# Designs tried in a protein design run: peptides against a protein of PDB entry 3VZA. Part 3

Target 1, 98 residues: chain A of PDB entry 3VZA
Amino acid sequence: RVERLCKSKELFEERLGLEIRRIHNEQLQFIFRHIDHKDPDKPYMFTLSINEQGDYEVTSCTPPLDCISEFQLKVRETNNFSAFIANIRKAFTALSFK
Target 2, 62 residues: chain B of PDB entry 3VZA
Amino acid sequence: AAYVTQLYYKISRIDWDYEVEPARIKGIHYGPDIAQPINMDSSHHSRCFISDYLWSLVPTAW

## One batch from the design tools (peptide; made by RFdiffusion4, then SolubleMPNN)

Design b1_p8_3_s1 (from b1_p8_3, 5 letters changed)
Fold by OpenDDE base, seed 3:
Structure b1_p8_3_s1 (fold): chain B 98 residues (1-98), chain C 62 residues (1-62), chain A 8 residues (1-8)
Amino acid sequence: as target 1 above (98 residues)
Amino acid sequence: as target 2 above (62 residues)
Amino acid sequence: PLLPELPE
């Protein structure tokens, strides 16, 4: 049912602090919150697409991450999408401890 | 919404229990070897703690 | 890599 799907999406957004949006030019936007305990609503985000070769491509990252290019390489090699997203969140968390 | 919820499962490997009261965070995390229950009283924790805890369940090994 | 086809 549509109501169950809506509830599921809302629970994931709140509990994981992760919003996923479909945006222009066949891209996904991932928005993390609950990263900085002193500013829980501060967003950390990146966008993702599939390029002409069929590979994952990070098209933006705010704030920028030094490790994002390495993660893009790793997810292309392993196809481990879960680890890809989790490692990005870990990197954003480390960045918040400035 | 179906596509997005499928992505959430692909990422987190969490399945929620939708029948419990709103203050209860209950579900199952399906790890590579075994499944682990999730059962928290959200009123005792901050939003950031809850998110950090749930993400700690997700393996980061490639 | 494989992601379910991105929504158009």
Scores: peptide ipSAE 0.093, ipTM 0.946, DockQ to the pose 0.088
Fold by OpenDDE base, seed 1:
Structure b1_p8_3_s1 (fold): chain B 98 residues (1-98), chain C 62 residues (1-62), chain A 8 residues (1-8)
Amino acid sequence: as target 1 above (98 residues)
Amino acid sequence: as target 2 above (62 residues)
Amino acid sequence: PLLPELPE
């Protein structure tokens, strides 16, 4: 099972171009790659925590997204974490076209 | 690793087939209404195209 | 450290 879990992580990282890391202060870092077809290894990232109220809070976003605050509101309202991450990737993709 | 893999499933709703050769991207995407198979030859596509395609399966409606 | 928990 351990081997399967490791393989699963590797497949998701490569195929989705998404790395998920545990970082300091009880946060998750989401690192998107494969966004810019001209520079596939360029990272687009944000960090996420649970605040004292128990709500999702975006603590950083690089590069910055104008829509990130609205997405934070939406995920708090809907608890649709999948749509949250997918919309962020969509926004990063749009940003990569300048 | 278990937590992270659970996160990936929660995000993508994809379950991979781990028994196929590495060049084959095979799995199932579980949408809200239907489940659809994934079956790609990775050698025919760029990494960016593969990622874009897989993410296109994930609904963005809140 | 605690990690964000996701709803089912």
Scores: peptide ipSAE 0.116, ipTM 0.946, DockQ to the pose 0.062
Fold by OpenDDE base, seed 2:
Structure b1_p8_3_s1 (fold): chain B 98 residues (1-98), chain C 62 residues (1-62), chain A 8 residues (1-8)
Amino acid sequence: as target 1 above (98 residues)
Amino acid sequence: as target 2 above (62 residues)
Amino acid sequence: PLLPELPE
């Protein structure tokens, strides 16, 4: 099972171009690649935590997204984490076209 | 690792077929309405195209 | 440390 889990993680990282890391202070770091077709390795990332109130909180976003605060509100309202991540990726993609 | 793989599934709703050759991207996407098969030859596409395609399967409606 | 819990 451990071997399968490792393989699964590798497949998701490569195919989705999404790396998920546990980082300090009980946060998750989401690193998107394969966003810019002209620069596939360029990272687009944000960090996420659960705040003292128990709500999802974006603690950083690089590059910044104007819509990130709205998405944070939406995920708190809907609890649709899948849509949350997918919308962030879509926003990063749009940003890559400048 | 189990937690992270669970996150990937919660995000993407994709279940990979782990028994195929590495170049074959095969799995199932479990959408809100129906399940759709994934079956593509990665050698025919760029990394960005593959990722864009897979993410296109994930609904963005809240 | 506690990690974010995601809804099902």
Scores: peptide ipSAE 0.117, ipTM 0.947, DockQ to the pose 0.060
Fold by OpenDDE base, seed 4:
Structure b1_p8_3_s1 (fold): chain B 98 residues (1-98), chain C 62 residues (1-62), chain A 8 residues (1-8)
Amino acid sequence: as target 1 above (98 residues)
Amino acid sequence: as target 2 above (62 residues)
Amino acid sequence: PLLPELPE
């Protein structure tokens, strides 16, 4: 049901504090909220594409993460997309305390 | 929308219960070895706590 | 357009 798909998206966005958008040039934008408990609506985001070699490539990260290039390497090696996204969120969380 | 919801599942491994009241966060997290039920009253927690808790269910091991 | 696809 289309209605359920819409509801599912809304539930994930609110409960995970993660919005996923299609953006220009065949990219996905991942927007995390609920990271900073003192500023729950502050966005932490990155964009992702498939490059010419067919590999995942992070095309932007705001705020920047020192570990993002390492995570990009790890997801290419392991194909563990879930761990990739979860580790990015963990890194953003750690950054919010500084 | 189907693509995005599929992404959410592949990321979180969570399947929601869509038949409960809005304030009830019910679902199942499918870990690699075991399925774990989720059942929270959202009115008892902040949005950040809820998100942190749900993300804590997602393994970070590569 | 081709969106990022998750591997199997």
Scores: peptide ipSAE 0.104, ipTM 0.945, DockQ to the pose 0.060

Design b1_p8_3_s4 (from b1_p8_3, 5 letters changed)
Fold by OpenDDE base, seed 5:
Structure b1_p8_3_s4 (fold): chain B 98 residues (1-98), chain C 62 residues (1-62), chain A 8 residues (1-8)
Amino acid sequence: as target 1 above (98 residues)
Amino acid sequence: as target 2 above (62 residues)
Amino acid sequence: MLLEELPP
């Protein structure tokens, strides 16, 4: 089981170009790569926590996204975490073309 | 960890086939009403194309 | 399901 979990993580990281890390203060860091086809290793990242109210809170976003606050509102309303992450990736992708 | 792999599934709804050779990207995407197989030869595509393709399977509707 | 409800 441990070996399977390790392999699973590696496959997801490489294939989705998404690394997920637990960081200090009970936060998660999401690091997207494979966004810019001209620079596949360029990271696009955000951090996420659960605030005192129990809601998802984006604590940082690099590079900044104008839509990130709206996405935070949408995920709180819908609890659709999948769409939340996918929309952030879509926004980072659009940003890479500017 | 199990937590992180469960997050990946929660995000992507993809379950990999762990028994195939590394060059084969094989799995199942579980959409809202239908499951779709994934079966790619990674040597035929860039890393960015593969990632874009897999993310295209994930609905963005809230 | 919230992130805090997932197992470690």
Scores: peptide ipSAE 0.106, ipTM 0.947, DockQ to the pose 0.099
Fold by OpenDDE base, seed 1:
Structure b1_p8_3_s4 (fold): chain B 98 residues (1-98), chain C 62 residues (1-62), chain A 8 residues (1-8)
Amino acid sequence: as target 1 above (98 residues)
Amino acid sequence: as target 2 above (62 residues)
Amino acid sequence: MLLEELPP
């Protein structure tokens, strides 16, 4: 099972171009790559935590997204975590075209 | 880590086939209504195309 | 389902 879990993580990282890291202060860091076809290794990232009220909170976003606050509101309203992450990737993709 | 792999499934709703050769991207995407197979030869596509395609399977409607 | 925790 351990070997399978390691392989699973590696497959997701490469195929989705998404790395997920645990970082300090009980946060998750999401690092997207494979966004810019001219620079596939260029990272687009954000960090996420659960705030004092128990709600999802984006604690950083690099590069900045003007829609991130709206997405934070939407995920709190809908509890649709999948759509939340997918919409952020979509926004990063749009940003890569300038 | 089990936690991280669980997050990947929560996000993508993809279950990989772990018994195929490394160049084969094979699995199942579980949408709200029906499941759809994934079956690609990675040597035929760029890394960016593969990622874009897989993410296109994930609904963005809230 | 919301994530109940985001461990370090």
Scores: peptide ipSAE 0.126, ipTM 0.948, DockQ to the pose 0.102
Fold by OpenDDE base, seed 2:
Structure b1_p8_3_s4 (fold): chain B 98 residues (1-98), chain C 62 residues (1-62), chain A 8 residues (1-8)
Amino acid sequence: as target 1 above (98 residues)
Amino acid sequence: as target 2 above (62 residues)
Amino acid sequence: MLLEELPP
């Protein structure tokens, strides 16, 4: 099971171009690559935590996204975490063309 | 590793086929209505194309 | 908390 889990993580990281890290203060860091076809290794990242109220909170976003606060509101309303992450990637992709 | 792997599934709804050759990207995407197979030869595509394609399977509707 | 449970 451990070997399978390790392989699974590696496959997801490479194929989705998404790395997920646990970082200090009970946060998750999401690092997207493969966003810019001209610079596939360029990272686009955000960090996420649960605030004192128990809500998802984006604690950082690099590069910044104008829509990130709206997405934070949407995920709090819908609890659709999948759409939350996918929409952030979509926004980063759009940003890479600016 | 278990937590992160579960996060990947929660996000992507993809289950990989771990028994195929490394160059074969094979799995199943479990959408809200339909499950669809994934079956690609990675040597025929760029990393960005592969990622874009896989993410295109993930609904963005809230 | 986030690190102890999966997102809803």
Scores: peptide ipSAE 0.109, ipTM 0.948, DockQ to the pose 0.063
Fold by OpenDDE base, seed 3:
Structure b1_p8_3_s4 (fold): chain B 98 residues (1-98), chain C 62 residues (1-62), chain A 8 residues (1-8)
Amino acid sequence: as target 1 above (98 residues)
Amino acid sequence: as target 2 above (62 residues)
Amino acid sequence: MLLEELPP
């Protein structure tokens, strides 16, 4: 089971270009790569936590996204976590076309 | 690892076929209505293309 | 709707 879980994680990391890490203070770090086709290893990342009210809160975003506050509101309203992550990736992709 | 793999499924709705050769990207994407197969030769595409394609399967409607 | 540690 452990070996299967490790393989699954590795396949998702490579194929989606998304790394997920547990970090200090009960946060998750999401690191996107494969965004810029001219620089595939360039990271685009954000961190997520649950605040004192029990709501999703983005605690950092690098590079910054002007739409991140709206997405935080939308995920609180809809609880659609999948769309939340996918829309952030879409926004990072748009930003890469500078 | 179990928690993280569950997150990946929650995000992507993809289940991989773990028995195929490494160059074959094979699995199933479970959309809201219809499940769609994934079956591609990774040697014919860049890493960025593969990622973009897979993410294109994930709905962005809230 | 996260799993345990990060609730939905």
Scores: peptide ipSAE 0.126, ipTM 0.948, DockQ to the pose 0.058

Design b1_p8_4_s1 (from b1_p8_4, 3 letters changed)
Fold by OpenDDE base, seed 5:
Structure b1_p8_4_s1 (fold): chain B 98 residues (1-98), chain C 62 residues (1-62), chain A 8 residues (1-8)
Amino acid sequence: as target 1 above (98 residues)
Amino acid sequence: as target 2 above (62 residues)
Amino acid sequence: SLLEQLLK
């Protein structure tokens, strides 16, 4: 099981181009790659925490996204974490074409 | 590692087939409707194409 | 942890 879990993580990281890290101050860092086809290793990232009210809070976004605050509101309203992450990736993808 | 892989599933709703050769991207996407198989030859696609394709399976509707 | 909370 341990070996499978390790392999699973590696497969997700490579295939989705998404790395997830635990970082200081009880935050998660989401690092997207494979966004820019001209520069596949260029990272697009954001960090996430849960605030004192128990709500998802985006603590950083690099590069910045105009829509990130709206997405934070949407995920708090819907609790649709999957759509939250997918929409952020979609927004980063759109940004890479500018 | 268990928590991280569970989070990946929570995000993507993809379950991989771990018994196939590395060049084969095989799994199942569990969408809101019917589950759909994933079966790609990775040697025929760029890393970006593969990622874009897999993310296209994930609904963006809130 | 945050990860555990996210998985709830």
Scores: peptide ipSAE 0.315, ipTM 0.955, DockQ to the pose 0.841
Fold by OpenDDE base, seed 4:
Formats: sequence, structure tokens, C-alpha cells
Structure b1_p8_4_s1 (fold): chain B 98 residues (1-98), chain C 62 residues (1-62), chain A 8 residues (1-8)
Amino acid sequence: as target 1 above (98 residues)
Amino acid sequence: as target 2 above (62 residues)
Amino acid sequence: SLLEQLLK
């Protein structure tokens, strides 16, 4: 089962082009690749924490997204974490065309 | 590893088929209405196309 | 942990 779990992580990382890392100060870092078709390895990333109120908080976003604050509000309202991540990827994709 | 894979499922709603050859991307996407199969030959697509396609399965409606 | 919290 451990072997399967390791394989699962690798498959998700490669196929979704999404790496998830635990970083300092109880944060998660989400690193998207495969965004720019001309530069597939270029990372697009954001970090996330749970603040003192228990709400999702985006602590950084690189490159910056104008919509990230709105998405943070939306995920707090809906608790739809899947849509949260998917919308961020969509926004990064749009940004890559500029 | 269990937690991170659970998070990937929470995000994507995809369950992979782990018994197929590496070149085959096979699994099931569990959407809100009906489960849909995933079955791709990765050798026929770029990494970016594959990722874009898989993410297209994930609803963006809040 | 944050990861566990996110999985709620």
C-alpha cells in the first residue's frame, strides 16, 4: 500500500502538473507546471495557510494574480477547495498568454 | 503520502488505475453527476496537453 | 497539521 501511495503521488504530480509541498510555518505550497506550453517546466505557485480564525489564507502567489483575493473569499464562503485550486490554475493559464 | 494523495483526490476527484502500463493514463473522474472514464495514450500528447485535459474535467463552479 | 485541516 505504501508503494501504491508513492506511485499515486508521482502520477498526480506528473499528470496534473501539480506539486504540493509542506513548507515552514504550517503552510502548503502548490506548484503548477505544464501551464505554459512553450515552457512546460515554468512554475506557477501559491502558498496557503489556515489563519487564526480557521479560514484559508493565501500567503503568497507567484506570479501575482489579480483574482487571488476573490478566490480566497469564494473558498471561504463555499468550502469548495476543488474549484479553488482549479480556478487558480485557470487564472495562471490565462496569465501565461500575456 | 496518504494525506497528500487524499488531497489530490479532494482537488481532482480522479482515481487512477495503477495496474496499466506507464504510457497509459487510465482512471476515473468522479464528477458531481456521473463518473467518467479517463483513458489516454500519453505518447500521443504533450505533457501540457495532458494536464490541460485533466484539469478541464474539474469543475470551476463554486 | 495544515494538511489534515485541509482534508476536513
Scores: peptide ipSAE 0.321, ipTM 0.955, DockQ to the pose 0.852
Fold by OpenDDE base, seed 1:
Structure b1_p8_4_s1 (fold): chain B 98 residues (1-98), chain C 62 residues (1-62), chain A 8 residues (1-8)
Amino acid sequence: as target 1 above (98 residues)
Amino acid sequence: as target 2 above (62 residues)
Amino acid sequence: SLLEQLLK
């Protein structure tokens, strides 16, 4: 099972181009790659925490997205975490075209 | 590792087939409707195409 | 942990 879990993580990281890391101050860092077809390893990332009120809070976004605050509101309203992450990736993709 | 893999499933709703050759991307995507199979040869596509395709399976409607 | 909270 341990070997399977390790393989699973590696498959998700490579195939989705999404790395998830635990970082300081009880935050998760989401790092997207495979966004820019001209530079597949270029990272697009954001960090997430649960604030004192128990709500999802984006603590950083690099590069910045003007829609990130709206997405934060939407995920709090709908609790649709899958759509939250997918919409962020879509926004990063749009940004890569400038 | 158990927690992060659970999170990947929460995000993507994809379950991989772990018993195939490394070049074969095989699994099942579970959406609001019926489950859809994933079965592609990674050697035929770029890393970006593969990721874009898999993410296209994930609904963006709130 | 935050990860456990996110998995709720």
Scores: peptide ipSAE 0.311, ipTM 0.955, DockQ to the pose 0.799
Fold by OpenDDE base, seed 2:
Structure b1_p8_4_s1 (fold): chain B 98 residues (1-98), chain C 62 residues (1-62), chain A 8 residues (1-8)
Amino acid sequence: as target 1 above (98 residues)
Amino acid sequence: as target 2 above (62 residues)
Amino acid sequence: SLLEQLLK
């Protein structure tokens, strides 16, 4: 099972172009690649925590997204974490086209 | 590692087939309606196309 | 952990 889990993580990272890291102060860092077809290795990232109220909170976003605050509100309202992450990737993709 | 893989599933709803050759991207996407198979030859696509395709399977409706 | 909380 350990081997399967390691392989699973590697497959997700490569195929989704999404790396997930645990960073300081109980935060998760989401790093998207494969966004810009002309620069596949360019990272698009955001960090996430759960604040004292128990709500999802985006603590950083690079490059910045105008819609990130709205998405944070939406995920708090719907608790649809999948749509939250997918919409962020969609927004990064749109941004890459300038 | 179990938690991060669970998180990937929570996000993507994809379950990979771990028994196929490395060049074969095979699995199942469990959407809100019917489960759909994933089966593609990675050697015939760019990394960006593959990622875009897989993410296209994930609903963005809140 | 945050990860565990996110999975809830």
Scores: peptide ipSAE 0.316, ipTM 0.955, DockQ to the pose 0.847

Design b1_p8_4_s2 (from b1_p8_4, 4 letters changed)
Fold by OpenDDE base, seed 3:
Structure b1_p8_4_s2 (fold): chain B 98 residues (1-98), chain C 62 residues (1-62), chain A 8 residues (1-8)
Amino acid sequence: as target 1 above (98 residues)
Amino acid sequence: as target 2 above (62 residues)
Amino acid sequence: SLLEKLLK
């Protein structure tokens, strides 16, 4: 089971170009790569927590995204976490075209 | 960790076939309507193309 | 917790 879980994590990280880390103060860090085709290893990342009201909160975003506050509102309204992550990746992709 | 694989499924709705050779990207994407197979030869594509393709399967509608 | 909210 341990070996299967490790393999699963490695496949998702490589194929989706998405790494997920637990960091201090009960937060998750999402690191996207494979965004810029000219620089595939360049990271695009954000961190996520829950605020005192129990709502999702983006605590950092690098590089910054103008749309991140709107996405935070949308995920609170819809609870569609999949669309939340996919839209962030789409926004990072658009940003990479400068 | 088990929670990590659960998160990846929650995000992507993809289940991989773990029994194929490393060069084969095979699995199933479970969309809102019907399940769709994934079956790619990774040696024919860049890492960025593969990632873009897989993410294109994930709906962005809220 | 964050994980409990995400994976409930």
Scores: peptide ipSAE 0.684, ipTM 0.962, DockQ to the pose 0.594
Fold by OpenDDE base, seed 2:
Structure b1_p8_4_s2 (fold): chain B 98 residues (1-98), chain C 62 residues (1-62), chain A 8 residues (1-8)
Amino acid sequence: as target 1 above (98 residues)
Amino acid sequence: as target 2 above (62 residues)
Amino acid sequence: SLLEKLLK
């Protein structure tokens, strides 16, 4: 199972172009690649925490997204974390076209 | 770690087939309505196309 | 915690 778990992470990272890291202060960093077809290795990332009220909070977003605050509100309302991440990737993709 | 795999599943709803050759991207996407198979030859696609395709399976409706 | 909320 350990081998399977390691392989699973590698497959998801490569195929989804999404890396997930645990960082200081109990935060998660989500790093998207494969966004810009002309620069596949360019990272698009955000960090996520939980505030004192127990709500999801985006603590950073690089490059910045105008819609990130709205998405934070939406995920708090719906608790649809999958849509939250997918919409962020969609927004990064749109941004890459400038 | 197991939690990482769980997060990827929570996000993507994809379960990979781990027994196929490395060049074969095979699995199942569990959408809200019906499960759909994933089966593609990675050697025929760019990394960006593959990622875009897989993410297209994930609904963005809140 | 964040992970507990996510994996709940």
Scores: peptide ipSAE 0.678, ipTM 0.962, DockQ to the pose 0.631
Fold by OpenDDE base, seed 1:
Structure b1_p8_4_s2 (fold): chain B 98 residues (1-98), chain C 62 residues (1-62), chain A 8 residues (1-8)
Amino acid sequence: as target 1 above (98 residues)
Amino acid sequence: as target 2 above (62 residues)
Amino acid sequence: SLLEKLLK
C-alpha cells in the first residue's frame, strides 16, 4: 500500500501538472505546471488556509488572478472544491496567453 | 502520504490503473453522470496536452 | 484544521 501511495502521488503530479505541498501555519500550496505550452515547467501557484470562521481563504496567488476573490466566495457558497481548483487552473491558462 | 492521494481524488475524481506500462495513461473519471474511461499513449502527446485533456474532464460548474 | 475540512 505504501508503494502504491507513492506511485499514485507521482502519477497525479505528472499527469495533472499539479503539486500539493503542506506549508507553515496549516496551509496548503497548490502548484500548477504544464500551463504554458511554450514553458511547461513555469509554475502558477496559490496557497490556501482556513480563517477564524472555518472558511476557505486564499492567502497568496502567483501570478495574481483578478477572479480569485470571486472563486473564494463561490467555494464557500457551494463547497465544490473540485470546481474551485479547476476554475483556478482555467484562469491561469487564460492568463498565460496574456 | 495517503491524504495527498485523497486530495487528488477529491479534486479530479480520477482513479488510475496502476498495473499498466509506464507510457500508458489508463484510468476512470467519475463525473456527476456516468464514469468515463481514460486510455491514452503518453508518447503521442505533450505533457501540456495530457494535462489539459485530463483537466477538461473536471466540471467547472459550481 | 484545513485538512480535516477538506477530507471529512
Scores: peptide ipSAE 0.685, ipTM 0.962, DockQ to the pose 0.601
Fold by OpenDDE base, seed 4:
Structure b1_p8_4_s2 (fold): chain B 98 residues (1-98), chain C 62 residues (1-62), chain A 8 residues (1-8)
Amino acid sequence: as target 1 above (98 residues)
Amino acid sequence: as target 2 above (62 residues)
Amino acid sequence: SLLEKLLK
């Protein structure tokens, strides 16, 4: 089972082009790759924490997204974390065309 | 770690088939209505195409 | 914690 878990992580990282890392102060870093077809290894990333009220908080976003604050509001309202991540990837994809 | 796999499932709703050859991307996407199979030959696609395709399965409606 | 919120 441990081997399967390791394989699972590797498959998700490669196939989704999404790496998830635990970083300081109980945060998660989400690193998207495979966004720019001309530069597949270029990272697009954001960090996530939980604030004092227990709400999701985006603590950084690189490159910056105009829509990230709205998405933070939406995920707080809906708790739809899947849509949250998918919309961020969609926004990064749109940004890569500029 | 188990939590990593759970996070990926929470995000993507994809369950991979771990028993197929490495070049085969096979699994199931569990959408809100019905489960859909994933079955791709990775050798016929770029990494970016594969990722874009898989993410296209994930609804963006809040 | 963040993970608890995500995985509950």
Scores: peptide ipSAE 0.682, ipTM 0.962, DockQ to the pose 0.600

